# Ledger of designs, part 91: peptides against a protein of PDB entry 7RZF

Target 1, 358 residues: chain A of PDB entry 7RZF
Amino acid sequence: PFQEEHLKQLYKIVPIKDIRNLYVTFPIPDLQKYYKSNPGHYLGHLIGHEGPGSLLSELKSKGWVNTLVGGQKEGARGFMFFIINVDLTEEGLLHVEDIILHMFQYIQKLRAEGPQEWVFQECKDLNAVAFRFKDKERPRGYTSKIAGILHYYPLEEVLTAEYLLEEFRPDLIEMVLDKLRPENVRVAIVSKSFEGKTDRTEEWYGTQYKQEAIPDEVIKKWQNADLNGKFKLPTKNEFIPTNFEILPLEKEATPYPALIKDTAMSKLWFKQDDKFFLPKACLNFEFFSPFAYVDPLHCNMAYLYLELLKDSLNEYAYAAELAGLSYDLQNTIYGMYLSVKGYNDKQPILLKKIIEKM
Target 2, 358 residues: chain A of PDB entry 7RZF as posed
Amino acid sequence: PFQEEHLKQLYKIVPIKDIRNLYVTFPIPDLQKYYKSNPGHYLGHLIGHEGPGSLLSELKSKGWVNTLVGGQKEGARGFMFFIINVDLTEEGLLHVEDIILHMFQYIQKLRAEGPQEWVFQELKDLNAVAFRFKDKERPRGYTSKIAGILHYYPLEEVLTAEYLLEEFRPDLIEMVLDKLRPENVRVAIVSKSFEGKTDRTEEWYGTQYKQEAIPDEVIKKWQNADLNGKFKLPTKNEFIPTNFEILPLEKEATPYPALIKDTAMSKLWFKQDDKFFLPKANLNFEFFSPFAYVDPLHSNMAYLYLELLKDSLNEYAYAAELAGLSYDLQNTIYGMYLSVKGYNDKQPILLKKIIEKM

## One batch from the design tools (peptide; made by RFdiffusion4, then SolubleMPNN)

Design b2_p14_1_s2 (from b2_p14_1, 7 letters changed)
Fold by OpenDDE base, seed 4:
Structure b2_p14_1_s2 (fold): chain B 358 residues (1-358), chain A 14 residues (1-14)
Amino acid sequence: as target 1 above (358 residues)
Amino acid sequence: EEVLKSVESWIKEL
C-alpha cells in the first residue's frame, strides 16, 4: 500500500513512442468485493463522459487534450487505483497543472451533485445490453479470460460479474469519490520532451523517468478547486434501447432490398434481417439535390453545410455511441448521404434529432 | 499500451 511518501508525486517519463499522456492516479480501496455495485465504474462513466459539460469537452475546447479515460484499475494486493488518463496535445503538455485543476473541479461537481441513481441505472442498462449482445469471442481467448476471472468471481457469476450491476450503493460512490483528492494524487506525465531531463531508469523496461514532489502550493490550488459552471452532469441518455423484440420475417421477404415506397419525392427499399436476427437496423438515406454538385461554389457550400451539421450533432454522438447507435454523414456528387446504424429501438429519436439540426 | 503496461507495472511494483 502506498505510504504518505508515495503520494503527491510527479513522474516525468520518457516514452519510446512519440506520445503525450497524463495519468492522474488515486490509490483506492480494493473494490473487487463490490463488483455488483461497481462504484468505480459509476465514477469512470461520469469522469470519462464525452458529452456537453463533461471534463473532456472542456479540456478539448481549450485544445489541451484529445481523449480522456477514467476508471478503476487493479493495484497490488488489497488496493486499487482510480486513474484519469488523457492524451495531451502539445499545448496541453504546457498546461498539466490546469488540466488537473479541471479534473478536481469536475470531481468537486460530482461531490456537490451527489450520487445519482438514474446514472447508475443507465450504467446498469448499458452493461446489460453489452452482455446480452456480446459478440462471439474466439474460444481460446474467451476460455483464457474466463479462467483468469474465475479467481475473482464465483463460478455461477463468472460470466455476468463484469457486466451485471445489481446494487446502487451511493455510500461506496462517496467513499471512492472521497479518495479522489489532491492529497492522494500521483501524477505521471509521459512525453519525449523529458528526454535528457531524467535522472532515473526503471529496472524492467529501461524507461527513463524523473520523480519530483508536487509543490504544496500546487496541491493547495487543487484542494481549493471551485465549482466550475461549465461542468454539468450528463443528461439522461435517451438512446439506450429498451425494446429488443425481433419482428417476424415477412412472408414475402426477398433476399434483396424490395422497393416498398415509390413517390415523386422518395423511394424506399427495405430488406428484413434474415441472417443475424438482432434488434438492429441500418437506415441509409441518400438525399438528392440538383444544386449539390452544379459548380465548385455549391460543392463547397454543401461541404461546409455538412461540416456544420456534424458539429451541431456532436452533442449526441457520444450518448448515441454508448447506446450502440451511430450515424454517418457524407457529401455525395448527388447531394448528401446519411446513415443511422445500431439498435433499432431508439433510431427514430436519433433520426429526429438529426433532421431537427438539418 | 506498452507504455501503459510499463507505467502500470511500475505502479504495481510500488
Scores: peptide ipSAE 0.015, ipTM 0.489, DockQ to the pose 0.052
Fold by OpenDDE base, seed 5:
Structure b2_p14_1_s2 (fold): chain B 358 residues (1-358), chain A 14 residues (1-14)
Amino acid sequence: as target 1 above (358 residues)
Amino acid sequence: EEVLKSVESWIKEL
């Protein structure tokens, strides 16, 4: 167990690769027995969220961070860690204290809002979808994994325990959230900029590092993290599929796309899935414009239009991705290409959002 | 990956 002397520490680490990473780590109790509620997953979902008002969205807007991952990690026997990991920009490397301040501001926002049952329900639904439609794994690896987790879960639950949430436990969410405090923090900064500035070598991998105590003034600054009005809880994910019905194969189903609509303004080809039998679809749209490639000006305007359109759709991109939906927008010499892929149930919603922004 | 493993190893040894 981490003693007080192991907390509030800063590690400056020299990587072999040219990477810039920040790890903000909190010791937490062993949550293994609470796998049915998985409070660490709930917090990881929110802290790691990429939508509007998220921690990542704000840190990206500052130009400090490219990516963010939040979640629980196994420690030694009897304890775990909650880790917030970010990929730092060159500018972000200069603003690590402020980045961590924003992390604590977001955590304070989570405290102020309290545990949300609807967020838990979304996590439950997403995990259930992931379980139900999980891709085939290599049998040897899968069997070895299952054999390993038999030590942690009842035999009857071993296949489902990592995926299926059953219990909303706001008390456990609050318990974990209470451990995410500046007085419990361990910070690691990974950057080549620390080369020649280290005084220790890690015994196992020979990694060069420097350990420093975080100044009390900095800890106090983080402890006094107020509510940042830019942080908001995510909105409900409207893209989470609820209908997984697979329609029977039509008697006249062709092995190739059939032309089912032919008009002056549109042609539509359709192929029913005859191989996978998944509640998924691929919608592909090609838009034709005589102006798309007529001259360099129009070509650049068409490009700019799509970049603006993509930017305007960023608010939905993450929520769609979480729900197993994706879209792609590309310029073509004839106009524009749009693709929408994933679970078919909520594709009309995503498509409508795209069309409304167009 | 190695750096991640190293940082992760540090976390495990503490």
Scores: peptide ipSAE 0.015, ipTM 0.509, DockQ to the pose 0.053
Fold by OpenDDE base, seed 1:
Structure b2_p14_1_s2 (fold): chain B 358 residues (1-358), chain A 14 residues (1-14)
Amino acid sequence: as target 1 above (358 residues)
Amino acid sequence: EEVLKSVESWIKEL
């Protein structure tokens, strides 16, 4: 168990690879017995969210962070950790204190809003979809994984325990959130910039590091983290599929795409799935423009248009991805290519949003 | 992943 002497510590670590990472770690109780409510997943979902008003969105807007991951991790016996990990930019490496301040501002926002049952329900639905349509894993790897999980879950639940959320437990969410405080923090910064500035070597891998106490003034700044009006809870994910009906194979189904519409302005090919029998579809659109590649100027304008379009769709990209939808936009020599893939139920919603931004 | 293992190992030993 981390004693008080191990809290409020800063570790400066020298990596072998040229990477810049920040790890903000909180010791938490063992949550394994609460797998049916999984409060750590709830918090990880919100803290690790990438949509508008998220922690990552704010940190990216400042140019300090590229990626963010939040969640629970197994620790020693009877203990877990909640870890917020970010990939730092060169500028972000200079603003670690401010990055962590923003983390605590977001955590304070979560405290102020309290546990949201609708967020839990979305997590439940997403996990249920992931379980139901899980890809086939390699048998050997899967068996080994299941054998390991048998130590933690009843035999009857071993297949579902990692996915099935059954109980909304706001009390447990608050309990974990109460552990995410500056007084319980351990900070690790990983950067080559610490080379030659370390005084310790880790015994197992020979990793060079320096350990320092975080100043009480810095801890107090984090403790006094105000509500930042830029932080908001995510909106409801409109892309979560609810209809999984698989239509019967048509009697005239061809092994190849059939031309089902032919007009002066459009051709449409259709191929029904005869192999996978999943509630998924692939929509592919090729847009033709005589101006797309007529000269270098038009080519560059078409490129810039597509980059701006992609940027304008970023607000939906993460929510769509969580829901098992993806889109791709590419320039072609003839114009533009759009692909929408994933669960068919909410593809029209995503497609509509793309077209409205075009 | 390797750095995560090192940090994890380092966190486990404390």
Scores: peptide ipSAE 0.016, ipTM 0.529, DockQ to the pose 0.068; fails the geometry check
Fold by OpenDDE base, seed 3:
Structure b2_p14_1_s2 (fold): chain B 358 residues (1-358), chain A 14 residues (1-14)
Amino acid sequence: as target 1 above (358 residues)
Amino acid sequence: EEVLKSVESWIKEL
């Protein structure tokens, strides 16, 4: 376990690759025994959320961060870490203290709202879907993985333990949140900008680094992180599938797409899945406009329209992705292409939102 | 991945 001397430390690390990363790490108790509630997953889901009012959304709006991942990580025997990792912009590298302040403001928001059973239920449902429709892994890798986790889980639960949530434990969520404090923080900044500014070399990989104590004034600023009104809990994810019924294969099912609708303004082709039998669909729409590529101005207007449309849909993109739905929008020489893919149950909801923004 | 392993190794050795 890290002693007090290992806490409140800043590490400036020189990477081999041109990357800019921030790691904000908190020592936490071993949560392995709490796999049925998985409080670290609950917190990772919220802290790592990409929707409106999320930590990432605000940090992106500042131009400081590109990506964010939050979650628990295994440590040595008997302890874990909670890590918030972000990909930094060049500007974000100058604002690391402020980025971490925003992290603590978001954590403070989670404390103020308290554990939400509906969020746990969404995590449970998402994980159940992921388990049920998990792709076949390579047998050798899968067997080795299962053999490794047999030390942690009962034999009867070994296949489900990493996925199936069973118990809402608000007490454990609060316990982990109580460890996510500035007094327990370890910060690592990875950037080539530290080249020639390091004084230590790591023995195993030869990684150059500098270790500095985080000033008490900075720790105190993070301890006094107020509620930021820009941070909000996610809205309920309306895209989580609940119906997984597979429709029977039609008697006249064609091996190729059949034209099922032909009108002056639209053609519709349909092919039923005859191979995979998954509760998934692919919806592809090609929109034709004689104006889309008539001249460079119209081409640029069509491009701008599509970018604005994508921006207007960004609020749904992450929630859809979490639920196993995706969409794609592309300009074509004839107009526009829209694709909606994933679980068929909530595709109409996503499609409706896309059409309403168009 | 290697940088993550380096950071992980470095975090594990501390």
Scores: peptide ipSAE 0.016, ipTM 0.486, DockQ to the pose 0.067

Design b2_p14_1_s3 (from b2_p14_1, 6 letters changed)
Fold by OpenDDE base, seed 3:
Structure b2_p14_1_s3 (fold): chain B 358 residues (1-358), chain A 14 residues (1-14)
Amino acid sequence: as target 1 above (358 residues)
Amino acid sequence: EVRLKSVENYIKEL
């Protein structure tokens, strides 16, 4: 457990690789006994969200951050961390104090809105889907993992405990949120820009670093983080599958794609799954345009169109990905390729959103 | 599962 002397510290670390990362770390109680409610997962889901009004969306809009991850991490026995990790741009490296201010503004928004049962239900449903359709792990690795977690979970729950949420505990969410305060923060900045500016070397790996106390003025600035009106809770994820029915294999099912529609404007090929028997589909669309590759101008226009289309779909991309849906858009020499993959139940919704933006 | 990369060990040892 970190003593008070280890709190409100800034570490400037020189990496071997050319990377720019910020780690904002909070000591939290051991949450292992609360696995049925998993309040750290709830907070990680919201803080790490990538949709409109998220922390990442705002930090990206500033040009400061490329990626963000939030969540709980195991520490020593009886101690955990909550970590917000971001990949910094060169500009973001100059704005670390303001990035952390935005983190505390988002945390303050979560306090103001309070725990949301519908968000917990989405986490529960997503985890249940992930559990039900979990890929087979290598037996040796899986057995070793299960043997390790048998120390933490009842034997009857050991397979489900990491996935199946059972209890909405707003009190525990608030308890963890109360630990996410500037007075409890440890900050690490990882950048080659600190080369030759360090005064310490780590004993085990020889990592060069500098340790500094965060100024009380900066801590106070973060403590006074107001509500930023740009931060909003996510909307309900419309892509979460609820129907997992597997249609029976058709009597005339061919081992190869069959042409089921042939018109002057479209051909449709279909292949039923005869191997995996999953409630998943792959939709692949090839759009043909005689203008797509007629000259360099049209080629560049088709490229720009696709980039604009992708940008207009960013609001759905993350929610779809969480729900086990993905899309891909590519330029071809003949026009455009669209792929929609994942659980079949909500594919029509995602496809409709794509077509409405086209 | 947040696979935090190699810098994780450094933050744990501090």
Scores: peptide ipSAE 0.017, ipTM 0.563, DockQ to the pose 0.059
Fold by OpenDDE base, seed 2:
Structure b2_p14_1_s3 (fold): chain B 358 residues (1-358), chain A 14 residues (1-14)
Amino acid sequence: as target 1 above (358 residues)
Amino acid sequence: EVRLKSVENYIKEL
């Protein structure tokens, strides 16, 4: 484990690639033995959330961050890390201290709300879906992975241990949250803007870096992080599938889409899945408008409309994606194309939300 | 939740 002398450190790192990244790292206890509750996954789910009131939503609204990832990572024997990684904008590179302040404000919000069993249940359900419908991996990669994890899990659980949550442990969630403090932080900033400003070279890759102690005043600023009223826990994910029933193949099932409805205003084709036998569907809609491509002005208006529609749907996009649902919206020469794909159970909910925004 | 690559893997991607 890192000693106290290794904490409260700032690393300025020069990349080979033109990237801007911030890594906020916390040493945590080894959580491997707690895989059935996986408190690091619970916290990673919330800290890495992209919905309204999330850390990422606020940092994006300020133009400082493009993407955010939160989660646990293996360390050496007997300790792990919790890391929050963000992709920085050029402006965000100037506001690193304030970005980290917002991280601690969000963490403080999680402490104030306490562990939520319903959030754990969503993580459990999402992981169970991911396990149940996991794609076949390449045998060599799969065998190597299984061989690696056999050191950590009982043989009977080795296939399920990385996915199946079994125990809600609020005590362990609070224990990990107690380690996510400014006094326990290591910060790395990756940017080409540090070129010629470094004094050390990393032994293994020759990476140029500078190490500095984080000033006590900055640590105190982060320790005094207040509750920011913009941060909220996510709402329940309404897109998580619960019904996985596969209907039997109809006796009259055709190998091609059959026209099942033909009206003056609509045509509907249907094809039952005869190959994959998954509780998934693809809904494809083509909307026809005589105005969509009549002239360059209407074409640009149709484009702008679609971009605004996509923007208005961003609040649902992340929750749908987590639940294995996706949508696509495209302009066509005849109008608009909408596709909804993924688990069929909650597709009507997503479709309704799309149509309500149109 | 994206599985964070190792700090060593971050240095490799740098």
Scores: peptide ipSAE 0.017, ipTM 0.577, DockQ to the pose 0.120; fails the geometry check
Fold by OpenDDE base, seed 1:
Structure b2_p14_1_s3 (fold): chain B 358 residues (1-358), chain A 14 residues (1-14)
Amino acid sequence: as target 1 above (358 residues)
Amino acid sequence: EVRLKSVENYIKEL
């Protein structure tokens, strides 16, 4: 267990690889017994969110961070950690204190809004979808995983316990959120820029590091984190599938795509799934334009158009991905290609949003 | 995933 002397510490670590990472770590109680409510997953979902008004969105807008991951991790016996990990830009490496301030501003926003049952319900629904439609794991790896978790869960629940949320526990969410405070922080910065500036060596891997106490002034600055008006809770994820009906195979179903519509402006090919029997579809659109590749200027304009279109769709990309939807947009020598893949139920919603931005 | 394990091991060993 981290004693007070191990809190409010900064570690500067030299990596072997050219990487820049920040780890903001909070000791938390062991939450394993609360797997049915999984308050750490709720907080990880929000802190790790990538949509508008998220922590990552703000940190990306400043050019300081590329990626963010938030969540609980196993610790020592009877303890866990909540970790916020970011991939730092070169500029972000110079603004670590401000990055952490923004983390505490987001955490303060979560305190001010309080636990949201609808967010829990979305996590529950997403996890239920992931469980129901999980890919077949390699038997040896899966058996080893199950054997490794049998000591955490009842035998009857061992297959479901990692996925199925059952109980909304706002009290436990608040309890974990109350541990995410500056006085309870451990910070690790991983960068080659610390080479030759370290005074300690780790015993097992020979990793060079420096340990420093975080100044009380910095801790106070983080404790006084105000509400940043840029931070917002995510909107409801409209892409979460609710209909999983598999239509019967048509009697005339062919092993190859059939032409079902032929017009002067469009051809439509259809192939019913006769192999996987999943509530998933692949929509592929090829757009033809005589202007798309006529000269270098038009080619570059078509490229720029697609890049701007992709950028304008970023607000939906993460929510769609969480819901098991993906899209792809590519330039072709004939025009453009659009693909929408995943659960069929909400594909029309995503497709409509793409078309509205086109 | 792999990156977090290395630092977690490092933090656990401290």
Scores: peptide ipSAE 0.010, ipTM 0.566, DockQ to the pose 0.088
Fold by OpenDDE base, seed 4:
Structure b2_p14_1_s3 (fold): chain B 358 residues (1-358), chain A 14 residues (1-14)
Amino acid sequence: as target 1 above (358 residues)
Amino acid sequence: EVRLKSVENYIKEL
């Protein structure tokens, strides 16, 4: 267990690879016994959210961060870590203190809002979907994984324990959130820019690093993190599938797409899944415009239109991805291509949102 | 999933 002397520390680490990473780490109690409520997953879901009003959205808007991951990680016996990891831009490397301030502002927002049962329910539903439709793993790898987790879970729960949430425990969420404080922080910055500026070498890998105490003034700045009005809880994920019904094969099912609609404005081909039997669909739309490829100007306008459309859809992209939906938009010589893929249940919702932005 | 690839080892050893 980290003693107080190991807290409020900054590590400047020289990587072998050309990477820029920030790790903001909090020692937390061992949450293994709470796997049915998984409060660390709840917090990781919110802190790691990529939608509007998220921590990542704000940090990305400033050009400081490319990616963000939040969650719990196993430690030594009797403790875990909660880690917020970000991929830093070159500019973000200069703003680490402010990035961490924004992390604490978001954490303060979570304290102010309190635990949300609907968020837990979404996590539960997402994990249940992931469990139900998980791909077949390679038997050897799967067996080795299961053998490893048998040390942590009852035999009867070993297959489900990583996925199935059962209990909403706001008390445990608050307990973990109470550990996410500046006084309990360990910061690691990974960058080649620290080359020749380190004074220590790690024994096992020869990693060069410098350890510094975080100044009390900086800790106090983070302790006084206010509510940033840009941070909001995510909206409910409307893309989470609830209907997994597989329709029976049609009597006239062909191995190839059949033309089921032919009009002056549209042709529709349909092929039912006769192989995978999953509650998934692929919707592919080709839009034809006589103007799309008439000249270089129209071609560039069509390109710009799609880039703007993609940008306007970013608000839904992450929520759709979490729910096992994806979309793709491409320019074609004839116009544009749209693809919507994933669980069929909420595809109409995503498609409607795409059309409303078009 | 916290894809803590490189520092995973460093934090495990600290």
Scores: peptide ipSAE 0.015, ipTM 0.551, DockQ to the pose 0.076

